# Peptides against a protein of PDB entry 5KEZ, part 7

Target 1, 320 residues: chain A of PDB entry 5KEZ
Amino acid sequence: NVAIYNPFRPWWERYQPVSYKLCTRSGNEDEFRNMVTRCNNVGVRIYVDAVINHMCGNAVSAGTSSTCGSYFNPGSRDFPAVPYSGWDFNDGKCKTGSGDIENYNDATQVRDCRLTGLLDLALEKDYVRSKIAEYMNHLIDIGVAGFRLDASKHMWPGDIKAILDKLHNLNSNWFPAGSKPFIYQEVIDLGGEPIKSSDYFGNGRVTEFKYGAKLGTVIRKWNGEKMSYLKNWGEGWGFVPSDRALVFVDNHDNQRGHGAGGASILTFWDARLYKMAVGFMLAHPYGFTRVMSSYRWPRQFQNGNDVNDWVGPPNNNGVI

## One batch from the design tools (peptide; made by RFdiffusion4, then SolubleMPNN)

Design b1_p8_5_s3 (from b1_p8_5, 5 letters changed)
Fold by OpenDDE base, seed 3:
Structure b1_p8_5_s3 (fold): chain B 320 residues (1-320), chain A 8 residues (1-8)
Amino acid sequence: as target 1 above (320 residues)
Amino acid sequence: PLFPYPAV
């Protein structure tokens, strides 16, 4: 991914890929392989946050400022380490003036235009699908158990399916023969927009962002809500079917006060309430649970916004 | 995805 120095090595640089090489702030491919092996040997499985909707931001300077030193040029859409070129992006398909998503009520913009300037891959192309599948299959070969598909809301479900159909079975050194990768898709659906979580049920599980949002309001006792109202928690609250749901109290985005859930989201900053929410989630049978492991950073609120929301995990001069 | 992410 891109190495960003202003601000200094933010967490979100990880979501701006310039190659599918496994050399990052966390280590090189050999170290990753070693970690996966050690984890698998004790029954701990690895699920990769796969960033496959896009490459880096269109405004990032061209050069070799990346975690693996690969050259890239956002301006010309050149990512030779893949390789991608201008033919592999949706620039001509997106019809907005900016090239970015301007209206989330327009499903075609949401999927064909750039998410906050991130160069949008032409996932309809078999070439692009194959490059992504090769990346994911390499990870499967290493021994990962599955994937979180980042920004799935911004990909056509059929394109995701086409990629998934190219995936190999899991590594038989650790998984039963014929095992398939576990897939869960990040889709933000709180209602009110044309793209629905149900559009993605055919590809795997979907993040249920209503879960953390609603649980937060209950635990916080907002709007007169009571714990007793949780008696029909799950589908009874309008959530997706349990067998399609991946549930969580918070994630890295909404932990920072923005995105799906808003101020209702409970985080480790409110330790007591957070423990209550996480405990409830783990005790309740609804959905597949995900527990957040985060870190403290020096929050500084200006005009209601944390100006340090970019701060990544504890690191040694940018290396974790 | 990358933050800031548009609010829904």
Scores: peptide ipSAE 0.056, ipTM 0.806, DockQ to the pose 0.353
Fold by OpenDDE base, seed 1:
Structure b1_p8_5_s3 (fold): chain B 320 residues (1-320), chain A 8 residues (1-8)
Amino acid sequence: as target 1 above (320 residues)
Amino acid sequence: PLFPYPAV
């Protein structure tokens, strides 16, 4: 991914890829292979957060300022380490004046325009689908069990399916022959927008952002809500079917007040309430559960906003 | 999601 130095190496630089090389501040490919092998050997499976909707920001300077040193040029859409070129992006498909998503009530903009300036890949092209599939298949062959698909809301479900149809079976050294990768898709659907979680059910599970948002209000006793109201928790609260749901109390975005959930989201900063929420989630049968493992950072609030919400995880690999 | 997300 791109190396961002202002602010200094933020967490979100990881979501700005310039190649599909396994070489980041989290480690190199050999270290990753070692981890996957060691984990699989004791029954712990690995699911990769796959960023396949886009490459880096359109305004990033060209050069080799990336975690693996690969050259890239956002201005010319040149990513030779893949390789991608200007033919592989949705610049001509997006019809907004800025080239960015301007209206989230327009599904075409949401999927064909740039998410906050991030160069949007033309996933309709077989070439692009194949390059992504090659990346994911490399991970599958290493021994990963599946994927979280980042920014799935911003990809056409049919394009995702076309990529998934190119994937190998899981590595038979650790998985039964013919096993398919476990897929869950990040889709924000709180209602009121044209893109629905159900659009993606055919590809795998979907994140249910209503879960953490609503659970937070209940645990906080906001608006007179009571835990007894959780009697019909799940589908009874308007959530997606249990067998399609990936559920969580918080994620890295809404832990920082970003994305879906707002101030209702419980986090480790509210330790007692958070433990109650996580305990409830783990005890309740609805959905496939995900537990957050995060870190503390030096929060500094100005006008209600944490100006240090960019701070990345602790790292001992220097400035790579 | 990456929204809101710092634009580069």
Scores: peptide ipSAE 0.063, ipTM 0.833, DockQ to the pose 0.174; fails the geometry check
Fold by OpenDDE base, seed 4:
Structure b1_p8_5_s3 (fold): chain B 320 residues (1-320), chain A 8 residues (1-8)
Amino acid sequence: as target 1 above (320 residues)
Amino acid sequence: PLFPYPAV
């Protein structure tokens, strides 16, 4: 991914890929292989956050400022380490003036235009699908158990399916022969927008963002809500079917005060309430649970916004 | 996705 130095190595640089090489702030490919092996050997499985909707931001300077040193040029859409070129992006398909998503009530914009300036891959192309599948298959062959598909809302479900259909079975050294990768898709569906979580059920599980949002409201006792109302928690609250749901109290985006769920989202900053919410989630059978592991950072609020929401985890001069 | 992301 791109290496950002202003601000200094933010967490979100990870979501701006320039290659599919396994060289990051966390280590190299050999170190990753070692970690996966050690984890698998004790029954801990690894699921990779796969960033496959896009490459880096369109405004990032060309050069070799990347975690694996690969050259890239956003301006010319040149990512030779893949390789991708201008033919592999949706520049001509997006019809907005800016080239970015401008209206989230337009499903075609959401999927064909750039997410906050991130260069949008032409996932309709078999070439692009194959490059992504090669990346994911490399990880599968290393021994990962599955994937979180980042920004799935911004990809056509059929394009995702086409990629998934190219995937290998899991590594038989640790998984039963014929096992398929576990897939969960990040889809923000709190209602009110045309893209629905159900559009993606055919590909795997989906994130249920209503879970954290609603649970936060209940635990905070907002709007007169009571814990007793949770007796029909899950489908009874209008959530997706349990076997399609990945549930969580917070994620890396909304714990920073923005995105899906808004102010209702509970985080470690509200320690006692957060423990209550996480405890409830783990005790309740609905959905596949995900527990957040995060860190404190020096929050600085200006005009209601934390200007330090970019701060990544504790590191040694950028190395984690 | 990465921050910023629109509030729903």
Scores: peptide ipSAE 0.052, ipTM 0.795, DockQ to the pose 0.337
Fold by OpenDDE base, seed 5:
Structure b1_p8_5_s3 (fold): chain B 320 residues (1-320), chain A 8 residues (1-8)
Amino acid sequence: as target 1 above (320 residues)
Amino acid sequence: PLFPYPAV
């Protein structure tokens, strides 16, 4: 991914890929293989956060400022380490003036325009699908158990399916022969927009963002909500079917006070309430549960916004 | 994805 220095190595630089090399601030490919092997040997499975909707930001300077030193040029859409070129992006499809998503009520715009300036990959192209599949298959062959598909809301479900159809069976050293990768797709659907979580059920599980949002409201006792109302928690609250749901109290985005759920989202900053929410989630049978492991950062609120919401994990001058 | 990510 790109190495961003202003602000200094933010968490979100990880979501600006310039190659599919397993070479980041977390380690190199050999170290990753070692981790996956060691984890698998004790029954801990690895699921990769796969960033396949986009490459880096349109405005990032060309050069070799990346975690593995790969050259890239956002201006010319040149990512030779893949390789991608201008033909592999949706610039010609997006009809907004900025090239970015401007209206989330336009599903085509949400999927074909840039998410906050991130160069949007042309996932309709078999070439692009194949390059992504090669990346994911490399990970599968290493021994990962599956994937979180980042920004799935911004990809056409059929394009995702086409990629998934190219995937290998899981590594037989650790998984039964014929096992398929576990897939869960990040789709923010709190209602009110045309793109629905149900659009993606055919590809695997989806994130249920209503879970954390509603649970936060209940635990906070907002709007007169009571714990007793959780008797029909899950489908009874209008959530997706349990066998399609990946549930969580918070994630890295909404932990920072914005996005899905807003102020209702409980985080480690609200320790007691957070423990209650996580405890309830783990005790309740609805959905496949995900527990957050994060870090504290020096929050600085200005006009209701944390100006340090970019801060990445603890590091020593950029080294993790 | 990159923060901020819309709620909806």
Scores: peptide ipSAE 0.051, ipTM 0.813, DockQ to the pose 0.408

Design b1_p8_5_s4 (from b1_p8_5, 5 letters changed)
Fold by OpenDDE base, seed 1:
Structure b1_p8_5_s4 (fold): chain B 320 residues (1-320), chain A 8 residues (1-8)
Amino acid sequence: as target 1 above (320 residues)
Amino acid sequence: PYIPTPAV
């Protein structure tokens, strides 16, 4: 991914790829292989957060300022380490003045325009699909069990399906022959927008962002909400079917007030309430559960916003 | 409202 120095190496630089090489501030490919092997050998499975909707921001300077040293040029859409060129992006499809998503009530704009300046890949192209599949298959062959598909809301479900159809079976050294990768898709659907979680059910599970948002409101006793109302928690609250849901109390985005859920989201900063919410989630038989493991950073609020919400995780290989 | 991940 791109190396961002202002602010200094933020967490979100990881979501701005310039190649599919496995060398980041989390480690290199050999270290990753070692981890996957050690984990699989004791029954711990690895699921990769796959960023396949886009490459880096359009405003990032060209050069070799990346975690693997690969050259890239956002201005010319040149990513030779893949390789991608101007033919592989949706610049010609997006009809907004800025080239960015401007209206989330326009589904085509949400999927064909740039997410906050991130160069939008033309996933309709078989070439692009194949390059992404090659990346994911490399990970499958290493021994990962599946994927979180980042920014799935911004990809056409059919394009995702086309990529998934190119994937190998899981590595038979650790998984039964014929096993398929576990897929869950990040889709923010709180209602009121044209793109629905149900659009993606055919590809795998989806994130249920209403879960953390509503649970936070109940645990906080906002708006007269009571714990007793959780008796029909899950489908009874209008959530997606349990067998399609991946549920969580918080994620890296809404932990920082980004994404979905707003101030209702419970985090480790509210330790007592957070433990209650996580305990409830793990005890209640709805959806596939995900527990967040995060870190503290020096929060500094200005005008209601944490100006240090960019701070990345603790790291001892920051030279990369 | 959806607030996407920050980008440079």
Scores: peptide ipSAE 0.064, ipTM 0.841, DockQ to the pose 0.190
Fold by OpenDDE base, seed 3:
Structure b1_p8_5_s4 (fold): chain B 320 residues (1-320), chain A 8 residues (1-8)
Amino acid sequence: as target 1 above (320 residues)
Amino acid sequence: PYIPTPAV
């Protein structure tokens, strides 16, 4: 991914790929392979956060400022480490003036335009699908158990399916023969927009962002909510079917007060309430559970916004 | 950058 120095090595640089090389702030490919092997040998499975909707931001300077030193040029859509070129992006397909998503009520913009300047891959192309599948298959062959598909809301479900159809079975050194990768898709659906979580059920599980948002309001006793109202928690609250749901109290985005859930989201900053929420989630049978492991950063609120929401995890001069 | 989500 791109190496960002202003601000200094933010967490979100990880979501701006310039290659599919397994070489980042966390280590190189050999170290990753070693980690996967050691984890699998004790029954701990690895699920990769796969960033496949886009490459880096269109405004990032061309050069070799990346975690693996690969050259890239956002201006010319040149990513030779893949390789991608201008033919592999949706620039000509997006019809907005900026090239970015401007109207989230237009599903076509949401899928075909750039997410906040992130260069949008032409996932309808078999070449692009194959490059992504090659990346994911390399990870599968290393021994990962599955994937979180980042920004799935911004990909056509059929394109995701086409990629998934190219995937290998899991590595038989650790998984039963014929095992398929576990897939869950990040889709933010709180209602009111044309793209629905149900559009993605055919590809695997989806993130249920209503879960953390609603649980937060209940435990905080906002709007007269009571714990007794959780009697029909799950589908009874309008959530997706349990067998399609990936549930969580918070994630890296909404713990920063942004997006789905807003101020209702419980986080480690509110330790007592957070432990209550996580305990409830783990005790309740609805959905597949995900527990957040985060870190404290020096929050500084200006005009209601944390100007340090970019701060990444504890590191040694940018290296984790 | 952060991936913004529109308000409901």
Scores: peptide ipSAE 0.057, ipTM 0.791, DockQ to the pose 0.287
Fold by OpenDDE base, seed 2:
Structure b1_p8_5_s4 (fold): chain B 320 residues (1-320), chain A 8 residues (1-8)
Amino acid sequence: as target 1 above (320 residues)
Amino acid sequence: PYIPTPAV
């Protein structure tokens, strides 16, 4: 991914790829392979956060300022380490003046335009699908168990399906022969927008963002909500079917006030309420559960916004 | 920065 130095190595640089090389602040490919092997050998499975909707930001300077030293040029859409060129992006398909998503009520913009300036890959092209599948298959062959598909809301479900159909079975050194990768898709659907979680059920599980948002209001006792109202928690509250749901109290985005859930989201900053919410989630049978492990950072609020929301995990002068 | 959707 790109190496950003202003601010100094923010967490979100990880979501701006310039290649599919397994070479980042977390380590190189050999170190990753070693970690996967050690984890699998003790029954701990690895699921990769796969960033396949886009490459880096349009405004990032060209050069070799990346975690593996690969050259890239956002201005010319040149990513030779893949390789991608100008033919592999949706610039000509997006019809907004800025090239960015401007209206989230327009499903075509949401999927064909740039997410906050991130160069949008043309996933309708078999070439692009194949390059992504090669990346994911390399991970499968290393021994990962599955994937979180980042920004799935911004990809057409059929394009995702086409990529998934190219995937190998899991590595038989650790998984039964014929095993398929576990897939869960990040789709933010709190209602009110045209893109729905149900559009993606055919590809795998979907993140249920209503879960953390609604649970937060109940635990906080907002709007007269009571714990006793959780008697029919799950489908009874309008959530997706349990076998399609991945549930969580918070994630890295809404922990910083970004994305879905707003102020209702409970985090480790409110320790007692957060433990109540996580405890309830783990005790209740609805959905596949995900527990967040995060870190503290020096929050500094200005006009209601944390100006240090960019701060990444604890590190030694940029090295994790 | 990376912001997946408008704040809700």
Scores: peptide ipSAE 0.053, ipTM 0.799, DockQ to the pose 0.324
Fold by OpenDDE base, seed 4:
Structure b1_p8_5_s4 (fold): chain B 320 residues (1-320), chain A 8 residues (1-8)
Amino acid sequence: as target 1 above (320 residues)
Amino acid sequence: PYIPTPAV
């Protein structure tokens, strides 16, 4: 991915890929392979956060400022380490003046235009699908158990399916023969937008962002809500079917006050309430649970916004 | 990156 130095190595640089090389702030491919092996050997499975909707931001300077030194040129859409070129992006499909998503009530913009300036891959193309599948298959062959698909809302479900149909079975050294990758898709559906979580059920589980948002309201005792109202928690609250739900109290985005949930989202900053919420989540049978592991950072609020929400995990001069 | 969503 792109190495950003202003601000200094933010967490979100991870979501600006320039190649599919397994070479990042966390280590190289050999180290990753070693970790996967060690984890699998003790029954801990690895699920990769796969960024396949886009490459890096369109405004990033061309060069070799990347975690593995790969050259890239956002201006010319040149990512030779893949390789991608201008033909592999949706520049010609996006109809907005800016080239970015401008109206989230327009499903075509959401999927064909750039997410906050991130160069939008043409997942319609078999070439692009195949390059992504090759990346994911490499990980599968290493021994990962599945994937979180980042920014799934911004990809056409059929394009995702086409990629998934190219995937190998899981590595038989650790998984039963014929096992398929576990897939969960990040889709933010809090209502009010045309893209629905149900559009993606055919590909795997989806994130249920209503879970953390609603649970936060209840635990905070907002709007007169009571714990007793959780009697029909899950589908009874309008959430997706349990077997399609990936549930969580918070994630890295809404922990920072953006990306769905607003002020209702509970985080470790409110330790007692957070523990209550996480405890409830783990005790309740609805959905597949995900527990957040985060870190403290020096929050600095200006006009209600944390100007340090970019701060990444503890590191040694950029190395995690 | 920031991903917009409806307010809760």
Scores: peptide ipSAE 0.055, ipTM 0.769, DockQ to the pose 0.190

Design b1_p8_6_s1 (from b1_p8_6, 4 letters changed)
Fold by OpenDDE base, seed 2:
Structure b1_p8_6_s1 (fold): chain B 320 residues (1-320), chain A 8 residues (1-8)
Amino acid sequence: as target 1 above (320 residues)
Amino acid sequence: PLAPALFV
């Protein structure tokens, strides 16, 4: 990914790829392979957060300022380490004046335009699909168990399906022969927008963002909500079918006081209420559960926003 | 540098 120095090595630089090389602040490919092997040998499975919707931001300076030293040029859409060129992006499909998503009520903009300036990959092209599949298959062959697909809301479900159809079976050193990768898709659907979680059920599980938002409201006792109302928790609350749901109390975005569910979301900052929410989630049979492991940072609120929401994991001068 | 809003 890009190496950002202003602010100093933010968490979100991880979501700005310039290659599919396994060489980041977390380590190199050999270190990753070693970690996957050690985890698999004790029954701990690895699921990769796969950033496949986009490359880095359009406004990032060209050069070799990346975690593996790969050259890139956002202005010319040149990513020779893949390789991608100007033919591999949706610039010609997006019809907004900025080239960014301007209206989330337009499903075509949401999928064909840049998410906050991130260069949007032309996932309709078999070449692009194949480059992504090669990246994911390399991870499968290393021994990962599956994937979170980042920004799935911003990809056409059929393009995702076309990538998934190219995937290998899991590594038979640790998984039964013929095992398929576990897929869960990040789709933010709180209602009110045209893109629905149900559009993605054919590809795998989806994130149920209503879960953390509604549970936070109940545990906070907002709007007269009571714990006794959780008697029909799950599908009875208008959530996706249990066998399609990945559920969580919080994620890295909404821990920062904004995003899907925003103010209702419970986090480790509200320790007692958060323990209640996580305890309830783990006790209840609805959905596939994900527990967050995060870190503290020096929050500084200005006009209701944390100006330090960019702060990444604990590190030694940028090294994790 | 651009800070993406991944929560949208």
Scores: peptide ipSAE 0.036, ipTM 0.788, DockQ to the pose 0.516
Fold by OpenDDE base, seed 3:
Structure b1_p8_6_s1 (fold): chain B 320 residues (1-320), chain A 8 residues (1-8)
Amino acid sequence: as target 1 above (320 residues)
Amino acid sequence: PLAPALFV
C-alpha cells in the first residue's frame, strides 16, 4: 500500500493498495506465511481483509513511497507491480463531473465511480478479475481460511461472483479436501438507498450494520428503548437472515464516528456499556459474530469531529 | 413494542 507521512502513517493507508505484494507495516510474506502456519496448527484460522474494489487515491504523489517500494503513478493509472494501466479503471464509465461518487441514490455511480477519490478498478474485465483472483489464490495457497471483501457495496455482485468462481479450494494441509473459502462482504445498508444487502447474498455473508447501531440505542436507553424489546432480536428487528449476517458491536470506521450508526455505536471508550453489548452479542444466536480488538488514541474533538481519527495502532516509527 | 427506534 501507499506510505503516507502527512499525517504520519495513518490507519487508512492500508486501504490504498499499489500492489498485491504481501509486505506491509506488519511484516513481509515469509513472516505472514509463518504466522498463518502457526495459527492453523493450533486451530486458529486467518481471514484476510481484501481490498479489491480500488487502488490508491487519485491525488497521491507518484513514486516509490509504498510499503514494498513498488513504483506507482495514480495520475497515469500505472501500477506496474500488478500490472495495471489506464485500461483497467472505470474512468471512462463514470459520468460524474468529479469522477467521484456524487449521488448514493444512483447505483451505477456507487459502483462505477471513485469512492472518495480511490481509483476504481474495472471489475467487468477478465484481466482485472484474474489479477485479483491470483492475489486471493496466493493467500488461499498459503493457508488462509477466507476473506472480508472491503467496499463490496461499490462492486457489482456479478463481478464479485466471477472472481469467486476463479478461487481455489482451501489448502488441504489444514482443511478438508474441497473446502471453499469463507466470504463475508462489507455492505452498508441502513435502507433508503438502491443498493441492498440482499443483492450480495449469493456471494456469501454480509455485514449487518443495523445490529451495532440498534443495540447501541437499546443499551444506552435512548428513545425510551428497553432491553425487554430484544425478545425478537435479529430478523424480528428487520435484520438480514441469520445465515447471511456477520454481526459486530463496532468496527474501525464507526468507532471513529464514520459510516453507519454514528453516536449510537458502543466502543471501548464506553467500557461498561460496551462489555454489556459484546456479552449480549456473544450470548445471542443471531448471525456470525465478530469481536473488535482496537487501541486508544489521543482523541481531539474540534467542531464535533476528532482531528486525530487518522491515528493508527501502536507502532515503532511506523512499523507494527 | 418490540421494534427498533429510529437512529441518525
Scores: peptide ipSAE 0.015, ipTM 0.595, DockQ to the pose 0.035
Fold by OpenDDE base, seed 4:
Structure b1_p8_6_s1 (fold): chain B 320 residues (1-320), chain A 8 residues (1-8)
Amino acid sequence: as target 1 above (320 residues)
Amino acid sequence: PLAPALFV
């Protein structure tokens, strides 16, 4: 991914890929293989956060400022480490004046235009699908158990399916022969937008962002909501089917006040209420549960926004 | 510099 130095090595640089090389702030490919092996040997499975919707931001300077030293040029859409070129992006497909998503009520913009300036990959192309599948298959062959698909809302479900159909079975050293990778897709569906989480059920599980948002409201006792109302928690609250749901109290984005759930989202900053919410989630059978592990950072609020929301995990001069 | 949030 891109190495960002202003601000200094933010967490979000990981979501700006310039190659599919397994060399990042967390280590190299050999170290990753070692970790996966050690984890698998004790029954801990690894699921990779796969950033496949896009490459880095269009405004990032060309050069070799990347975690693996790979050259890239956002201006010319040149990512030779993949390789991608200008033919592999949706620049000509997006019809907005900026080239960015301008209206989330237009499903075509949401999928064909740049997410906050991130160069949008032409996932309709078999070439692009194959390059992504090669990356994911490399990870499968190392021994990962599956994937979180980042920004799935911004990809056409059929394009995702076409990638998934290219995937290998899981590594038989640790998984039963013929096992398929576990897939969960990050789709933000709180209602009110045309793209629905149900559009993605055919590809695997989806994130249920209503879960954390609604649970936060209940635990906070907002709007007169009571714990007794959780009697029909899950599908009875208008959530996706349990067998399609990945559930969580918070994630890295909404922990920072971004996006789904707003102020209702409980985080470790509200320690007591957060423990209650996580405890409830783990006790309740609805959905596949994910527990957040995060860290403290020096929050600085200006006009209601944390200007330090970029701060990444504890590190040694950028190395994690 | 671009500071993308996955939520808009």
Scores: peptide ipSAE 0.034, ipTM 0.779, DockQ to the pose 0.486
Fold by OpenDDE base, seed 1:
Structure b1_p8_6_s1 (fold): chain B 320 residues (1-320), chain A 8 residues (1-8)
Amino acid sequence: as target 1 above (320 residues)
Amino acid sequence: PLAPALFV
């Protein structure tokens, strides 16, 4: 990914890829392979957060300022480490003046325009699909069990399906022969927008962001809500079918206070209430559960917003 | 620098 120095090495630089090389501030490919092997050997499976919708920000300076030292040029859409070129992006498809998503009520903008300036990959192209599939297959061959597909809301479900159809079976050293990767798609659907979680059910599970949002309000006792109202928790609350849901109390985005779910989201900062929420989630049969493991950062609130929400995970191993 | 709002 790109190396961002202002602010200094934020968490979100990880979501600005310039190659599919497995070398970041979290480690190199050999270290990753070692981790996957050791985890698999004790029955712990790995699911990769796959950033496949986009490359880095369009305004990032060209050069070799990246975690693997790969050259890239956002201005010319040149990512030779893949390789991608100007033909592999949706610049010509996006019809907004900025080239960014301007209206989330326009499904074509949401999928064909840049998410906050991130260069949007032309996932309709077989070449692009194949390059992504090669990346994911490399991970499958290492021994990962599946994927979180980042920014799935911003990809056409059919394009995702086309990528998934290129995926190998899981590594038979640890998985039964013919096993398929576990897929869950990050789709933020709190209602009110044209893109729906149900659009993605054919590809795998979907993140149910209503879960953490609504559970937060209940446990916080907002609006007179009571735990007894959770008697019909799940589908009875208008959530996606249990067999399509991946559920969580918080994620790395909404943990920072202004994402999907807003201030209702419970986090480790609200330790007692958070433990109640996580305990309830783990006890309740609805959905496939995910528990967050995060880190503390020096929060600094200005006008109700944490100006240090960019702070990345601690790193003391010298990897930059 | 661009800070992606992936939670939008």
Scores: peptide ipSAE 0.034, ipTM 0.778, DockQ to the pose 0.523

